# Peptides against a protein of PDB entry 5B16, part 3

Target 1, 136 residues: chain A of PDB entry 5B16
Amino acid sequence: TPSRINHNERLEFLGDAVVEFLTSVHLYYLFPSLEEGGLATYRTAIVQNQHLAMLAKKLELDRFMLYAHGPDLCRESDLRHAMANCFEALIGAVYLEGSLEEAKQLFGRLLFNDPDLREVWLNYPLHPLQLQEPNT
Target 2, 136 residues: chain A of PDB entry 5B16 as posed
Amino acid sequence: TPSRINHNERLEFLGDAVVEFLTSVHLYYLFPSLEEGGLATYRTAIVQNQHLAMLAKKLELDRFMLYAHGPDLCRESDLRHAMANCFQALIGAVYLEGSLEEAKQLFGRLLFNDPDLREVWLNYPLHPLQLQEPNT

## One batch from the design tools (peptide; made by RFdiffusion4, then SolubleMPNN)

Design b2_p20_5_s3
Fold by OpenDDE base, seed 1:
Structure b2_p20_5_s3 (fold): chain B 136 residues (1-136), chain A 20 residues (1-20)
Amino acid sequence: as target 1 above (136 residues)
Amino acid sequence: SENEKILEELEEKLRELAEE
C-alpha cells in the first residue's frame, strides 16, 4: 500500500542517519589520531550500498526482496540498492521501536564475523553509549 | 574492489587494537 511505502521511505531516512552516526562515533573513538579524511574514507566504505547490501544478505533480505519485489529487481545493481535501502529501514525500525543501543549492537554484530574485531568495534575504547546506558 | 580493500584495512587496524 502507499502508506507502507511511505513508511519504509521514512524508516530509510531515519536508518540512514543512525548508520552514519554509529559509524562516525565508533571510528572517532577507535582512531583518535586518524585525520578527518581517513575517518571519512572508512565511513564511506562502511555505509556504501554495496557494503550495506552485504550486511543485508546476512539477514537473508535478498530472499525476502526477491519474493516481495522480484519483478522489479531483475538487475544485480537494482537488488543491491534495494537491499541497502531495506537494511537502512530495518536499522531505523530497530532504533525507533527499540533503542540506539540495540541498533548499535545489531549493526556491530553484522559488521564483523570475527568476534574479536566485533568486540573491539563495540567496546574498545569504552563507548559513550555504554557509559550512558550502563544497564544495557 | 577499492571498497573491499578499505574495509580490509579497517579490520587490520581493529586487529591491532585487539592485540593491545
Scores: peptide ipSAE 0.663, ipTM 0.945, DockQ to the pose 0.867
Fold by OpenDDE base, seed 4:
Structure b2_p20_5_s3 (fold): chain B 136 residues (1-136), chain A 20 residues (1-20)
Amino acid sequence: as target 1 above (136 residues)
Amino acid sequence: SENEKILEELEEKLRELAEE
């Protein structure tokens, strides 16, 4: 049985890919006329540790981190990186134990506080599971 | 920050889509 630390690191690895994938797919379909450079710029902004840490704060992961790992997180930068990693692990866990759709919904809800923007993001594109179509 | 500005631009683009 792998250690809890190893398990979290593996979930983080998976979650990193899921976050990047969801971000890429949504940007691709939302902005069909945007060049690769523009798509990459938005993706980078969304998946950067600073932004993911902000999303993690919405889930109060900072309070959890300070409680569980306070002595190891004396620097603000260390806390921010840890929060981003924990957020990735959370998304990875939701995907692993739930589904890509559930990960999509959670991520989308956190990305935007404005419900109108959230609906646009979540509804474009429709994932294969929603359309009962194979992956491309 | 520059990253925050990029995210604001994204929200503006999404808002335009929401208004269609």
Scores: peptide ipSAE 0.664, ipTM 0.946, DockQ to the pose 0.846
Fold by OpenDDE base, seed 2:
Structure b2_p20_5_s3 (fold): chain B 136 residues (1-136), chain A 20 residues (1-20)
Amino acid sequence: as target 1 above (136 residues)
Amino acid sequence: SENEKILEELEEKLRELAEE
């Protein structure tokens, strides 16, 4: 329905900002000596559709997308783009209906399969805005 | 791809931090 499409696009918009924000904050604190260009390079790599689609696959969003939109996603590139958008919408929804902390935890768990890397990624000084979260 | 290389580099940097 048009309403669902509108809602999903709005969630994508929000989720995109959340993913960008979380990525930026983590990179900023993890690499205090890295120049802006380097930070931007890593951020771009993390948030591009191809990478987000890979993260989405870990949640089996590919199966979901094929179920919901199969005929329109015959090409792998189309599926990838749709998965990335769906992932953004999911993160947006988690933030909207849950918390930034929950979005951060979900994103962090998906970014790295290695739990040690997850720990490093998440282990940085808390941003002042995160202090408002119930579990921080 | 270049993107994959960048992500691998990131993981390496994080690995270094994990070992400190």
Scores: peptide ipSAE 0.661, ipTM 0.945, DockQ to the pose 0.881
Fold by OpenDDE base, seed 5:
Structure b2_p20_5_s3 (fold): chain B 136 residues (1-136), chain A 20 residues (1-20)
Amino acid sequence: as target 1 above (136 residues)
Amino acid sequence: SENEKILEELEEKLRELAEE
C-alpha cells in the first residue's frame, strides 16, 4: 500500500494534469482566434506555481501548511511551492472522488473573484464538459 | 509582475465577452 506521501504525490500528479487540461480547454473555446502562443501564455500564467499558490490561499491552505509543516516552510518561496502542490493534490482529489465538473467548478470559482468573469469562464461559450457531465 | 499583467489581460478579455 502506498504511503500518505506517495498518495499525495499521486494526487498532485493527477491534479496537475486536470488543472492544465481544464485551463487548456477553457482557453481554447473562449478564444477561438487566438494563436497557440497566446493560448500557451495564458495557460502558463494560470497554472504556474505562484498563481496556484494564490488560489490555494483562498482556500486557507496556507494555515494548514504552516500548521503541519511550519518548520520546513520558513521561507515564503517554500510555502508557495508547497501550497501549489497541495492545491494540485486537492484538485486531483476532487476529480478522483467527485467529477471533472466538480473540479471545473471549484477551479473556476477560485480563478476569478468577479462572478461575471466566473460565469464567462465556466459557461461561455457552451462547454463540452457540461455536455459530458451526465456520463461522468 | 509579468504574470499578473497577463492575468489582468485575460480578465479584460473575459469582461469583453461578458458584455456580449
Scores: peptide ipSAE 0.664, ipTM 0.946, DockQ to the pose 0.893

## One batch from the design tools (peptide; made by RFdiffusion4, then SolubleMPNN)

Design b2_p23_5_s1
Fold by OpenDDE base, seed 3:
Structure b2_p23_5_s1 (fold): chain B 136 residues (1-136), chain A 23 residues (1-23)
Amino acid sequence: as target 1 above (136 residues)
Amino acid sequence: SLLEEIRRLAEELRELSRTFVPR
């Protein structure tokens, strides 16, 4: 029987892939003329622990982590890392128990507080050249 | 910094929001 920690780590592993995949896909379609280096830079910024911890705070995961693991979180950096990992695990769980679409919606809603930015991220208009692609 | 890149991304998306109607 896997420990709770082991189970969470497995979900984190899955969630990390889901977050990176969703980020990559959205960036790819949102910025059709942006070179790979620019896409990679944005992706790195979005999926880094510091940023994911910010998203996690919107779900009040800081309170959860302090409640569950307070004694182990003596440093702010430890809390941020734990929050980011927990966030990935949650996304992994949403994907696993729900769907990629549900994970997409949750992640997208948290990325931006501005409703207009949310709509662009989640429901981006397709460029005419993208419409020409058979798999678009 | 990487956080500055997030800000730049947000501004790029904001520009898109002004010029395009979301699906």
Scores: peptide ipSAE 0.303, ipTM 0.828, DockQ to the pose 0.029
Fold by OpenDDE base, seed 5:
Structure b2_p23_5_s1 (fold): chain B 136 residues (1-136), chain A 23 residues (1-23)
Amino acid sequence: as target 1 above (136 residues)
Amino acid sequence: SLLEEIRRLAEELRELSRTFVPR
């Protein structure tokens, strides 16, 4: 049986891809006229460790991390990095044990506290131009 | 900065939401 560390690293690997994918897809459809550079900028902002750590904090992963790995997380930057990795592993686990939809929902709920923004992000209604020129 | 970019994203989403048609 794989060690917990090995399992978490694998989940992190998967979760990283899921977060990247979900972010990319949503941005792609939300901003149909935004060039690649702009899309990449937003994606980077969303998926960077500092941001993922903020999302992780909403799940109180910081308390968990300090409890489980306190001695190794003396620096705030180390904690943020660990939290980001843990968050990716969590998303990976949700995808693996649940579905992409569940991962999407969880991720989206954490991305925005504003319910209106959350709704737009999760459901990304069609822009009028997209109605005229359906699906890229 | 991270916060600025996220805020920018949020603002753009708000603007887009005004023009979106439900799927």
Scores: peptide ipSAE 0.310, ipTM 0.822, DockQ to the pose 0.029
Fold by OpenDDE base, seed 4:
Structure b2_p23_5_s1 (fold): chain B 136 residues (1-136), chain A 23 residues (1-23)
Amino acid sequence: as target 1 above (136 residues)
Amino acid sequence: SLLEEIRRLAEELRELSRTFVPR
C-alpha cells in the first residue's frame, strides 16, 4: 500500500484534473458566446491556488492544516499553498470514493455563497445559443 | 485581481440567469 503522503499527492493529482474539468464544463455551457480567452480567464481565476485556498477555508481546512502541520506552515503563503493542495486532494477523494456528481456538488456549493448563483452554476438552464447549438 | 475576476463572473452569471430558458 502507498504511504499516506504518496496517497495524498496522488489524490491531489486526480483532484486537480477534476476541478479543472468541472470548471471548464460549467463555464463552457454557461457562457456559450464567450470566446476561449474569456473562458480561460475565468477558469484560471477559479482554479488557481489562491482561490482554492479560499474555498478550503470555507471548510475550515486551515484549522485542520494548522493542527496537523502547524510547525511547517508558519508562513501565510505556505498555508495557502498547502490548503489548495489539500482541497484538490479532497475533491479527488470525493470523486474516487463517490462520483463526479458528488464532486461537482461539493465544488459548486463552495464556489458561491449566494444560493441563486449556486443554482445557476449547478443547474443552469439553457441559453438561447445552446438551443441553437445543443451539441457544442 | 482574483476577487475582481470572481466578482465579474458572479455578475455575468446574474445577467445570464435573466436570459436563460428553462430546460
Scores: peptide ipSAE 0.245, ipTM 0.789, DockQ to the pose 0.029
Fold by OpenDDE base, seed 1:
Structure b2_p23_5_s1 (fold): chain B 136 residues (1-136), chain A 23 residues (1-23)
Amino acid sequence: as target 1 above (136 residues)
Amino acid sequence: SLLEEIRRLAEELRELSRTFVPR
């Protein structure tokens, strides 16, 4: 049986992939005319450690991190990095224990504070060209 | 910057919301 640290690292590995996948899929469908460079720019902005740390702060993971690992997190940059990792592990756990849908819902709720933007992100309409694509 | 890219994304989504109704 893996240690708590090893388990957390494994969850982080899984969560990183889930966040990357969800972000990529949503961007791909939301912006059908956007070139790869533009899609990559948005994805990078969303999934980079600095942004994930901001999402983690909405869940008050900073308080948790200081409680659990305070002595090792003297710098804000160290805290942000740790928070990003913790957030990935959380998403990984939600996916593992729940479903991809639950991970998607949680991530989308945190990504935007505006409920209208949340709805567009999570329940976007299909572009006319996408409507013509086969569902296989 | 991160803030600029997120703002651009948000604005693009707002434009979509004005044009389309979510499923």
Scores: peptide ipSAE 0.303, ipTM 0.831, DockQ to the pose 0.028

Design b2_p23_5_s4
Fold by OpenDDE base, seed 5:
Formats: sequence, C-alpha cells, structure tokens
Structure b2_p23_5_s4 (fold): chain B 136 residues (1-136), chain A 23 residues (1-23)
Amino acid sequence: as target 1 above (136 residues)
Amino acid sequence: SLLEEIRRKAEELRKLAETYVPR
C-alpha cells in the first residue's frame, strides 16, 4: 500500500503540470501579441511558490499545515513552500478525482478576488483570428 | 466593445503579474 507522503508527492507532480498547463493556455489566449519570453515571465509569476502559497491561504491550508507540521515549519519561508506544494497536490487531486474543468474553475476562482478579472481569466478571449469575426 | 473591455482587463492582469515578476 502506498504511503500518504508518496501519494501527496505524486499528486504534487501531477498538480504542478496541471497548474502550468492551465496557466500557459490562459496566458496564451489572453496575450496574443506577447512573445514567448513575456508569456513565460507571466507564467512564472502565477505559478511560483510565493503566489501559490497565497492561493493556498485562501483555502486555509496554512491552518492545516501548522496543525500537521508546526514544528517543522517554524520559518515563514518553509511554510510558504509547504503550502505551495500542498496546493499543487490539491489541484492534482481535483484533476485526478474530478476533471480538468474543475481544476480550471477552482484555480481561476482563487487567482483573482476581482470578479471582472476572474471572468476574463476563466473565459479568456479567442484567438486573434477569431476576434476578427463579426459580432465578437 | 467586448474586445476593448477584454483587452483592458487583460492589461490589468498583466500589471498584476508584474507585481510578482517584474520586467
């Protein structure tokens, strides 16, 4: 039987890919004129540990982490890193047990408190060629 | 227009991203 730790690490591996994929796709459509380097920069901003930890706090993962690993997380930086990993594992679990769409929705809801930005992110604009269509 | 609104909001997203990894 697999250990819980092993399971979480595997989920983190999966979640990391899911987060990166979703971020990449949305950025690709949101910024159709942005070169690869710019897209990569924005992706890094979104998926870096510091940011993911902030998203994790919205789910109160910090409370969980302190409860479960308090003595090992005496430094704030350690807590942030752990929360980021836990967040990735969570997204991985949502994808695995649910769907990519569910992962997308959860991630998007957490990314922005501003409902307008959330809407734009979740419903990113079409490709420029599609935007040239009438009634767009 | 919808396109203009989206572009405006996308710009806000860009600015947000730069707070984490500024260019």
Scores: peptide ipSAE 0.066, ipTM 0.641, DockQ to the pose 0.028
Fold by OpenDDE base, seed 3:
Structure b2_p23_5_s4 (fold): chain B 136 residues (1-136), chain A 23 residues (1-23)
Amino acid sequence: as target 1 above (136 residues)
Amino acid sequence: SLLEEIRRKAEELRKLAETYVPR
C-alpha cells in the first residue's frame, strides 16, 4: 500500500498539470494579442511556488503545514514550497474527485481578490464562437 | 467594459511577473 506521503506527491503531480492547464487556457483567451513570451511570463508568475503559497495562505494552509510538519519547516522557503505543493495536491484532489470545472472555480476564486477581475477570469468565453462579444 | 477589465487584469499579472519572475 502506498504511503500517505506518496499519495500526496501523486496528487501534487496531477494538480500541477491542472493548474498549468487552467492558467494557460484562460491566458490564451483573455489575451488574444499577447505574444507567446508574454503568455509564458504570466503563466510562470501565476504558477510559481511563491504565488501558489500566497493562494494557499488564503486557505490557511500555512497553519495546517506548521501544525502537521512544523519540525521540518524551519526555513521560510521550506514553508513556501510545502504550501505550494499542498495547494497543488488540493487542486489535484478536487479535479480527481470532482471535476475540472470545480478545480477551475476554486483556483479562479483565489487568484483575484477583486470580484470584478474574478468574474472576468472565471466567466470569460473559452470557445471561439463565444469570443466575438461586444465590449461592455 | 470587458476591455477595461482585461487591461486591469493584465496590469495585475504584470505586477505579479515583476514580483515573482526575475527580469
Scores: peptide ipSAE 0.039, ipTM 0.624, DockQ to the pose 0.028; fails the geometry check
Fold by OpenDDE base, seed 1:
Structure b2_p23_5_s4 (fold): chain B 136 residues (1-136), chain A 23 residues (1-23)
Amino acid sequence: as target 1 above (136 residues)
Amino acid sequence: SLLEEIRRKAEELRKLAETYVPR
């Protein structure tokens, strides 16, 4: 329905911002000596549609998308784009219904398969205010 | 790839950050 589509688009809008924000913050603190250009490049690599689609595949969103929208997804590139959008909507929903912390945890778990790297990404020291009040 | 570079850099920082990770 149009209302459901609009809702998904709104969630995608929100999720895009959440993913961008989380990525930016973590990169900023993980790489304190990296120049702006490098930070931007890494951020792009993480949030680009192709990568988000890969994360979406870990949640089996590809199967879901083919089931729900198969006739409109004839090419692999179309599927990847749709999966990326769906992933953003999912993150937006997690943030909206839960918290930024929950969105961070989900995103971080999918971002790294290596548990050591995952732990560093999720728990590397941030700004003191965030350490004091992680939910504010 | 850029993602691999991120992972490599993160791994390098792991040693320094290990004391900050709750365990």
Scores: peptide ipSAE 0.078, ipTM 0.661, DockQ to the pose 0.026
Fold by OpenDDE base, seed 4:
Structure b2_p23_5_s4 (fold): chain B 136 residues (1-136), chain A 23 residues (1-23)
Amino acid sequence: as target 1 above (136 residues)
Amino acid sequence: SLLEEIRRKAEELRKLAETYVPR
């Protein structure tokens, strides 16, 4: 059985891939005429630590991090990085214990404050295999 | 329309990109 820290790092590893994948897929289908450079730019913006930390703040992970690891997070930049990592771990856990669909839903709900944009993001047609293989 | 929604999203993402991805 892995240690708590090791487990969190493993979840982060998984979550990083899930966030990257979901972002890539949604951008790919949402913007069919956008060239790779544009897709990559938007993806980078979405998955950057600063942005993921903002998403994490919506879940009040900042309070959690300060409570659990406050002494080790004296720098604001360290907190943002830790929040981003924690967010990835959360997504990884949701994927692991739930499904890719659940991870998609959670991520999408946080990604956009505008409910109309959120709806478009979450329900824009994706590859059918994603619907058929929700846990892989 | 769907097209308008996509364009709006693109604009939001563009703004996001400008904020977090320096040119």
Scores: peptide ipSAE 0.188, ipTM 0.723, DockQ to the pose 0.025; fails the geometry check

Design b2_p23_8_s3
Fold by OpenDDE base, seed 4:
Structure b2_p23_8_s3 (fold): chain B 136 residues (1-136), chain A 23 residues (1-23)
Amino acid sequence: as target 1 above (136 residues)
Amino acid sequence: SLLEKLKEYLDKLVEEYRRLQEE
């Protein structure tokens, strides 16, 4: 069994993929006429460290990081990066211990404060290709 | 529509990202 730090980094690795995957899937369904470049642009904006750090703050991960690692995180930028990484690790843990659906719900709830936007994100219209081929 | 509203939100997010990248 790896150390807790190593385990957290592994969870971050997994969470990074989960966040990117969920973002990609939702964007793909939400914008069926948007070209790849546009989809990638939205994805990049959503998963950027500064944005993930903002989402992390909603879970008070900033307080957690300062409590657990305060002496190591003196710079604001360092804290933001750490928060983003911690957020990814959290999503990874939710996926690992729970399910992709649980990760989806948590991520979606945090992405938008506006309940209407949250609703459209979580309950996106299906892409025509998925309607035709739901198993793919 | 809600989709357009979402798109506007994402557009703003993209703009913020670009701003940060330029700094």
Scores: peptide ipSAE 0.652, ipTM 0.939, DockQ to the pose 0.876
Fold by OpenDDE base, seed 5:
Structure b2_p23_8_s3 (fold): chain B 136 residues (1-136), chain A 23 residues (1-23)
Amino acid sequence: as target 1 above (136 residues)
Amino acid sequence: SLLEKLKEYLDKLVEEYRRLQEE
């Protein structure tokens, strides 16, 4: 229905911002000596459609997409793009209906299969220079 | 260190992204 489509697109809009924000914040704290260009490079890689689609697959959103839109998603590239959008909508929904913290936790859990990397991503120590930054 | 391990992971992710952009 048009209403569902609009709702999902709005959630995607919100989720896109949340994913970008969370990624930016974590990278900023994790790599305090990395220049803006490097931070942006990592962020771009993390939030690009193919990667988000991979994260979405961990939630079996591919099965959902094929069930709901199979005939329209005959190409793998189309499916990946749709999955990425759906993932953003999901994150947007989690933020909207839950909290930023919940979105952060979900995103972090999906980003890394390695529990050690997951832990450092989610629970990074603050660098002394960052502690002096009034805007953080 | 875990941070270095994370950086290596992200570097690989960047490489994959660049590969995909070239296709």
Scores: peptide ipSAE 0.656, ipTM 0.940, DockQ to the pose 0.887
Fold by OpenDDE base, seed 3:
Structure b2_p23_8_s3 (fold): chain B 136 residues (1-136), chain A 23 residues (1-23)
Amino acid sequence: as target 1 above (136 residues)
Amino acid sequence: SLLEKLKEYLDKLVEEYRRLQEE
């Protein structure tokens, strides 16, 4: 229904900002000597639809999308795009109903299958000259 | 190091993104 679509679009809007913010903050701390262009490049790669769709698949959102919107998703690319949007909406909902910390933990757990990389992403050492950021 | 390993992982993501943009 139009009302449901509108609600999901709003959550997607919020989730997009949350994913963007979390990614930016983590990259900023992890790579203190990397120039803005490099940081932006990594951020783009992390938040692009194909990657977010892959993360969404770990939560079996593909099954949900096919169940709810199968007839409208005739192409694989359409499914991936929808999954990415749904993932953003989910992160938005987690932030809205929970906290930024909860969104951070969920996103970080999904980003990496390697537990060592997951740990360094979520619990990166702070550079002595970097300003402490809230909720990081 | 773990940071270098992470960077390598991210570099692969960048390459994947660029590949997709070329298609």
Scores: peptide ipSAE 0.657, ipTM 0.939, DockQ to the pose 0.857
Fold by OpenDDE base, seed 2:
Structure b2_p23_8_s3 (fold): chain B 136 residues (1-136), chain A 23 residues (1-23)
Amino acid sequence: as target 1 above (136 residues)
Amino acid sequence: SLLEKLKEYLDKLVEEYRRLQEE
């Protein structure tokens, strides 16, 4: 129904912001000496549709999408885009119904299969200069 | 270090992104 579509798109909108925010925050703290351009490059790579679709696949959203919209998603690019949007909607829903922390944990868990990288992503140390210049 | 390992991972991700943009 139109209402369901609108709700999903609204969740995508929210989820997009959450994904962007979480990515930005983590990159900012993890790489205190990296210039804005570098941070932006990493962020772009993390949040681009192809990557988010890959994360969505870990949640088996591809199976869901094919079940629900198979005929409309016969092209791989269309499926990836839809999966990315669905992933954003899911993150948005987790944030909305749960918390930013829950969204953070879910996103971080999906970003990395390597538990060490997951740990450093989620539990990064604060750089002394960041403490000195918290508003920079 | 783990941070360098993470950076390498992200660099690969960037490379993949750029590859896709060229297609």
Scores: peptide ipSAE 0.657, ipTM 0.940, DockQ to the pose 0.888

Design b2_p23_8_s4
Fold by OpenDDE base, seed 4:
Structure b2_p23_8_s4 (fold): chain B 136 residues (1-136), chain A 23 residues (1-23)
Amino acid sequence: as target 1 above (136 residues)
Amino acid sequence: SLLEKLKAYLDKLVEEYRRLQAA
């Protein structure tokens, strides 16, 4: 339905920003001496569609997408793109209905299979304003 | 260190991204 499509697109819009923001903040604090170009390079790699699609697969969004939209996702590249968008929408929904902290935790949990890397990623300080107003 | 391990992981992601972009 148009309403559902619009809702998902809006959530995707929000989720894209959340993913970008969280990624940026964590990279900023994790690599204090890394120049902007390096930070941007890491961010791009983290948030690019192929990577987000991989994260989405961990949530079995591929199965969901094929079930719900299979006829429109015949090409692998289309599926990956759709999965990435769906992942962003999910993060957006988590942020919207939960909190930035919840989005942070979910995203960080999915980013790394290695628990040590999760730990170092998640436990660097974030901007104080994120703690003050986790909900939006 | 864990940070270096993380950096190595991210470097791999960058390499993969570049490979995909080149394809």
Scores: peptide ipSAE 0.668, ipTM 0.945, DockQ to the pose 0.849
Fold by OpenDDE base, seed 3:
Structure b2_p23_8_s4 (fold): chain B 136 residues (1-136), chain A 23 residues (1-23)
Amino acid sequence: as target 1 above (136 residues)
Amino acid sequence: SLLEKLKAYLDKLVEEYRRLQAA
């Protein structure tokens, strides 16, 4: 396996964990009365390939993927899967080179086009000492 | 409320996911 591909796969591995962790933490605090099954269902929907690919499109990763790997992405499903993987690798890189906070901010900003939903997702207290947002 | 709005959004995501998995 080429070194570049191997590096991206490693970043994807890390990014997958970061995305799932951030999603889990936010859901846990946002929905304190929701049972585990409901939390898991929301998490699955958020981190599934089609959704992550949609988030990736906001960063124009589709153009990047077609430019770099066009011949291997003839199927739409292949493109979506590749975009999702690339998105995970990006989040992994942001975490690795920056911090969990930077990854949280980037992911949260991309999750929602609605500014109200973005605000509640990012600003809801995730620590007992934090103040609750007045509009939540 | 914002939380109810968020929940509604997530419910739609779940529905879309299930639709795609069933297809």
Scores: peptide ipSAE 0.672, ipTM 0.944, DockQ to the pose 0.858
Fold by OpenDDE base, seed 5:
Structure b2_p23_8_s4 (fold): chain B 136 residues (1-136), chain A 23 residues (1-23)
Amino acid sequence: as target 1 above (136 residues)
Amino acid sequence: SLLEKLKAYLDKLVEEYRRLQAA
């Protein structure tokens, strides 16, 4: 269905921005002494397709993709790319129909299997200098 | 520390990304 596909692509567009924004914000606060290049490097690694596809697998989106598009996703690389796009669309939908907070929580839960890392990611302490920044 | 642990994890992600990009 063309309309359904278009809707998913729009959600993907939104989700891409949300994922990048959330990632940026968390990295900014977590690593107050890290230069822009380092922050960007971490962000790129977090939001790159193969990583997002891995996160998508935790939601069993691979099963959904194979069901819906199996013949077109015979290659693992194609499946991963599709999964990453679907994951972005999902995050976009969560933000759109829910909230940024819900998107944050979902993304954070999926980012880390380690509960300690999940906790520090989601509930990072703010550096005193960061606390002095307006509108943060 | 947890932050160092997180950094180590992210460093691994970066390494993986670079590996994939180099392929």
Scores: peptide ipSAE 0.670, ipTM 0.947, DockQ to the pose 0.883
Fold by OpenDDE base, seed 2:
Structure b2_p23_8_s4 (fold): chain B 136 residues (1-136), chain A 23 residues (1-23)
Amino acid sequence: as target 1 above (136 residues)
Amino acid sequence: SLLEKLKAYLDKLVEEYRRLQAA
C-alpha cells in the first residue's frame, strides 16, 4: 500500500494530465486560427506553478499547506510549488472521485473571477469549420 | 468581444510568466 505521500503524488500525476488536457481542449476550440506555438504558450502560462498556486490560494490551500508542513514552506517559492502540486492533486481527486466535467467546472470557476470570461471559457461556440469537423 | 477580452487576459498571463522566467 502506497504511503499518503505517494498517494498524493499519484493524484498530482493524474491532476497534471487533467489540467493540461482541459487547458489544451479549451484553447484549441476557443482559438481555431491560433498556431500550435501560440496555443502552447497560452497553455504554459495557464498551468505554470505560479498561476496554479494563485488558483490554489482561492481555495485557501495555503492555509492547509502551512498547517501541514509549516517550516518546510518558509520560502515563498517553495510554498508556490507545493501549492501548485496540491492543486493538481485536488483536480486529480475531483476527476477520480467525480468526473472530468466536475474537474472542468471547478478549474473554469477558479481560472476566471470575471463571469463573462468564465462563461466563454466553459461554454464557447464552435467555429464554423469546427462544426464541420469538430475533431480537427 | 468576449473572445478578445479572454485573449487579452491570457496575454497578460503570458507576460507575467515571461517576467518570472526572466527573473
Scores: peptide ipSAE 0.670, ipTM 0.946, DockQ to the pose 0.882

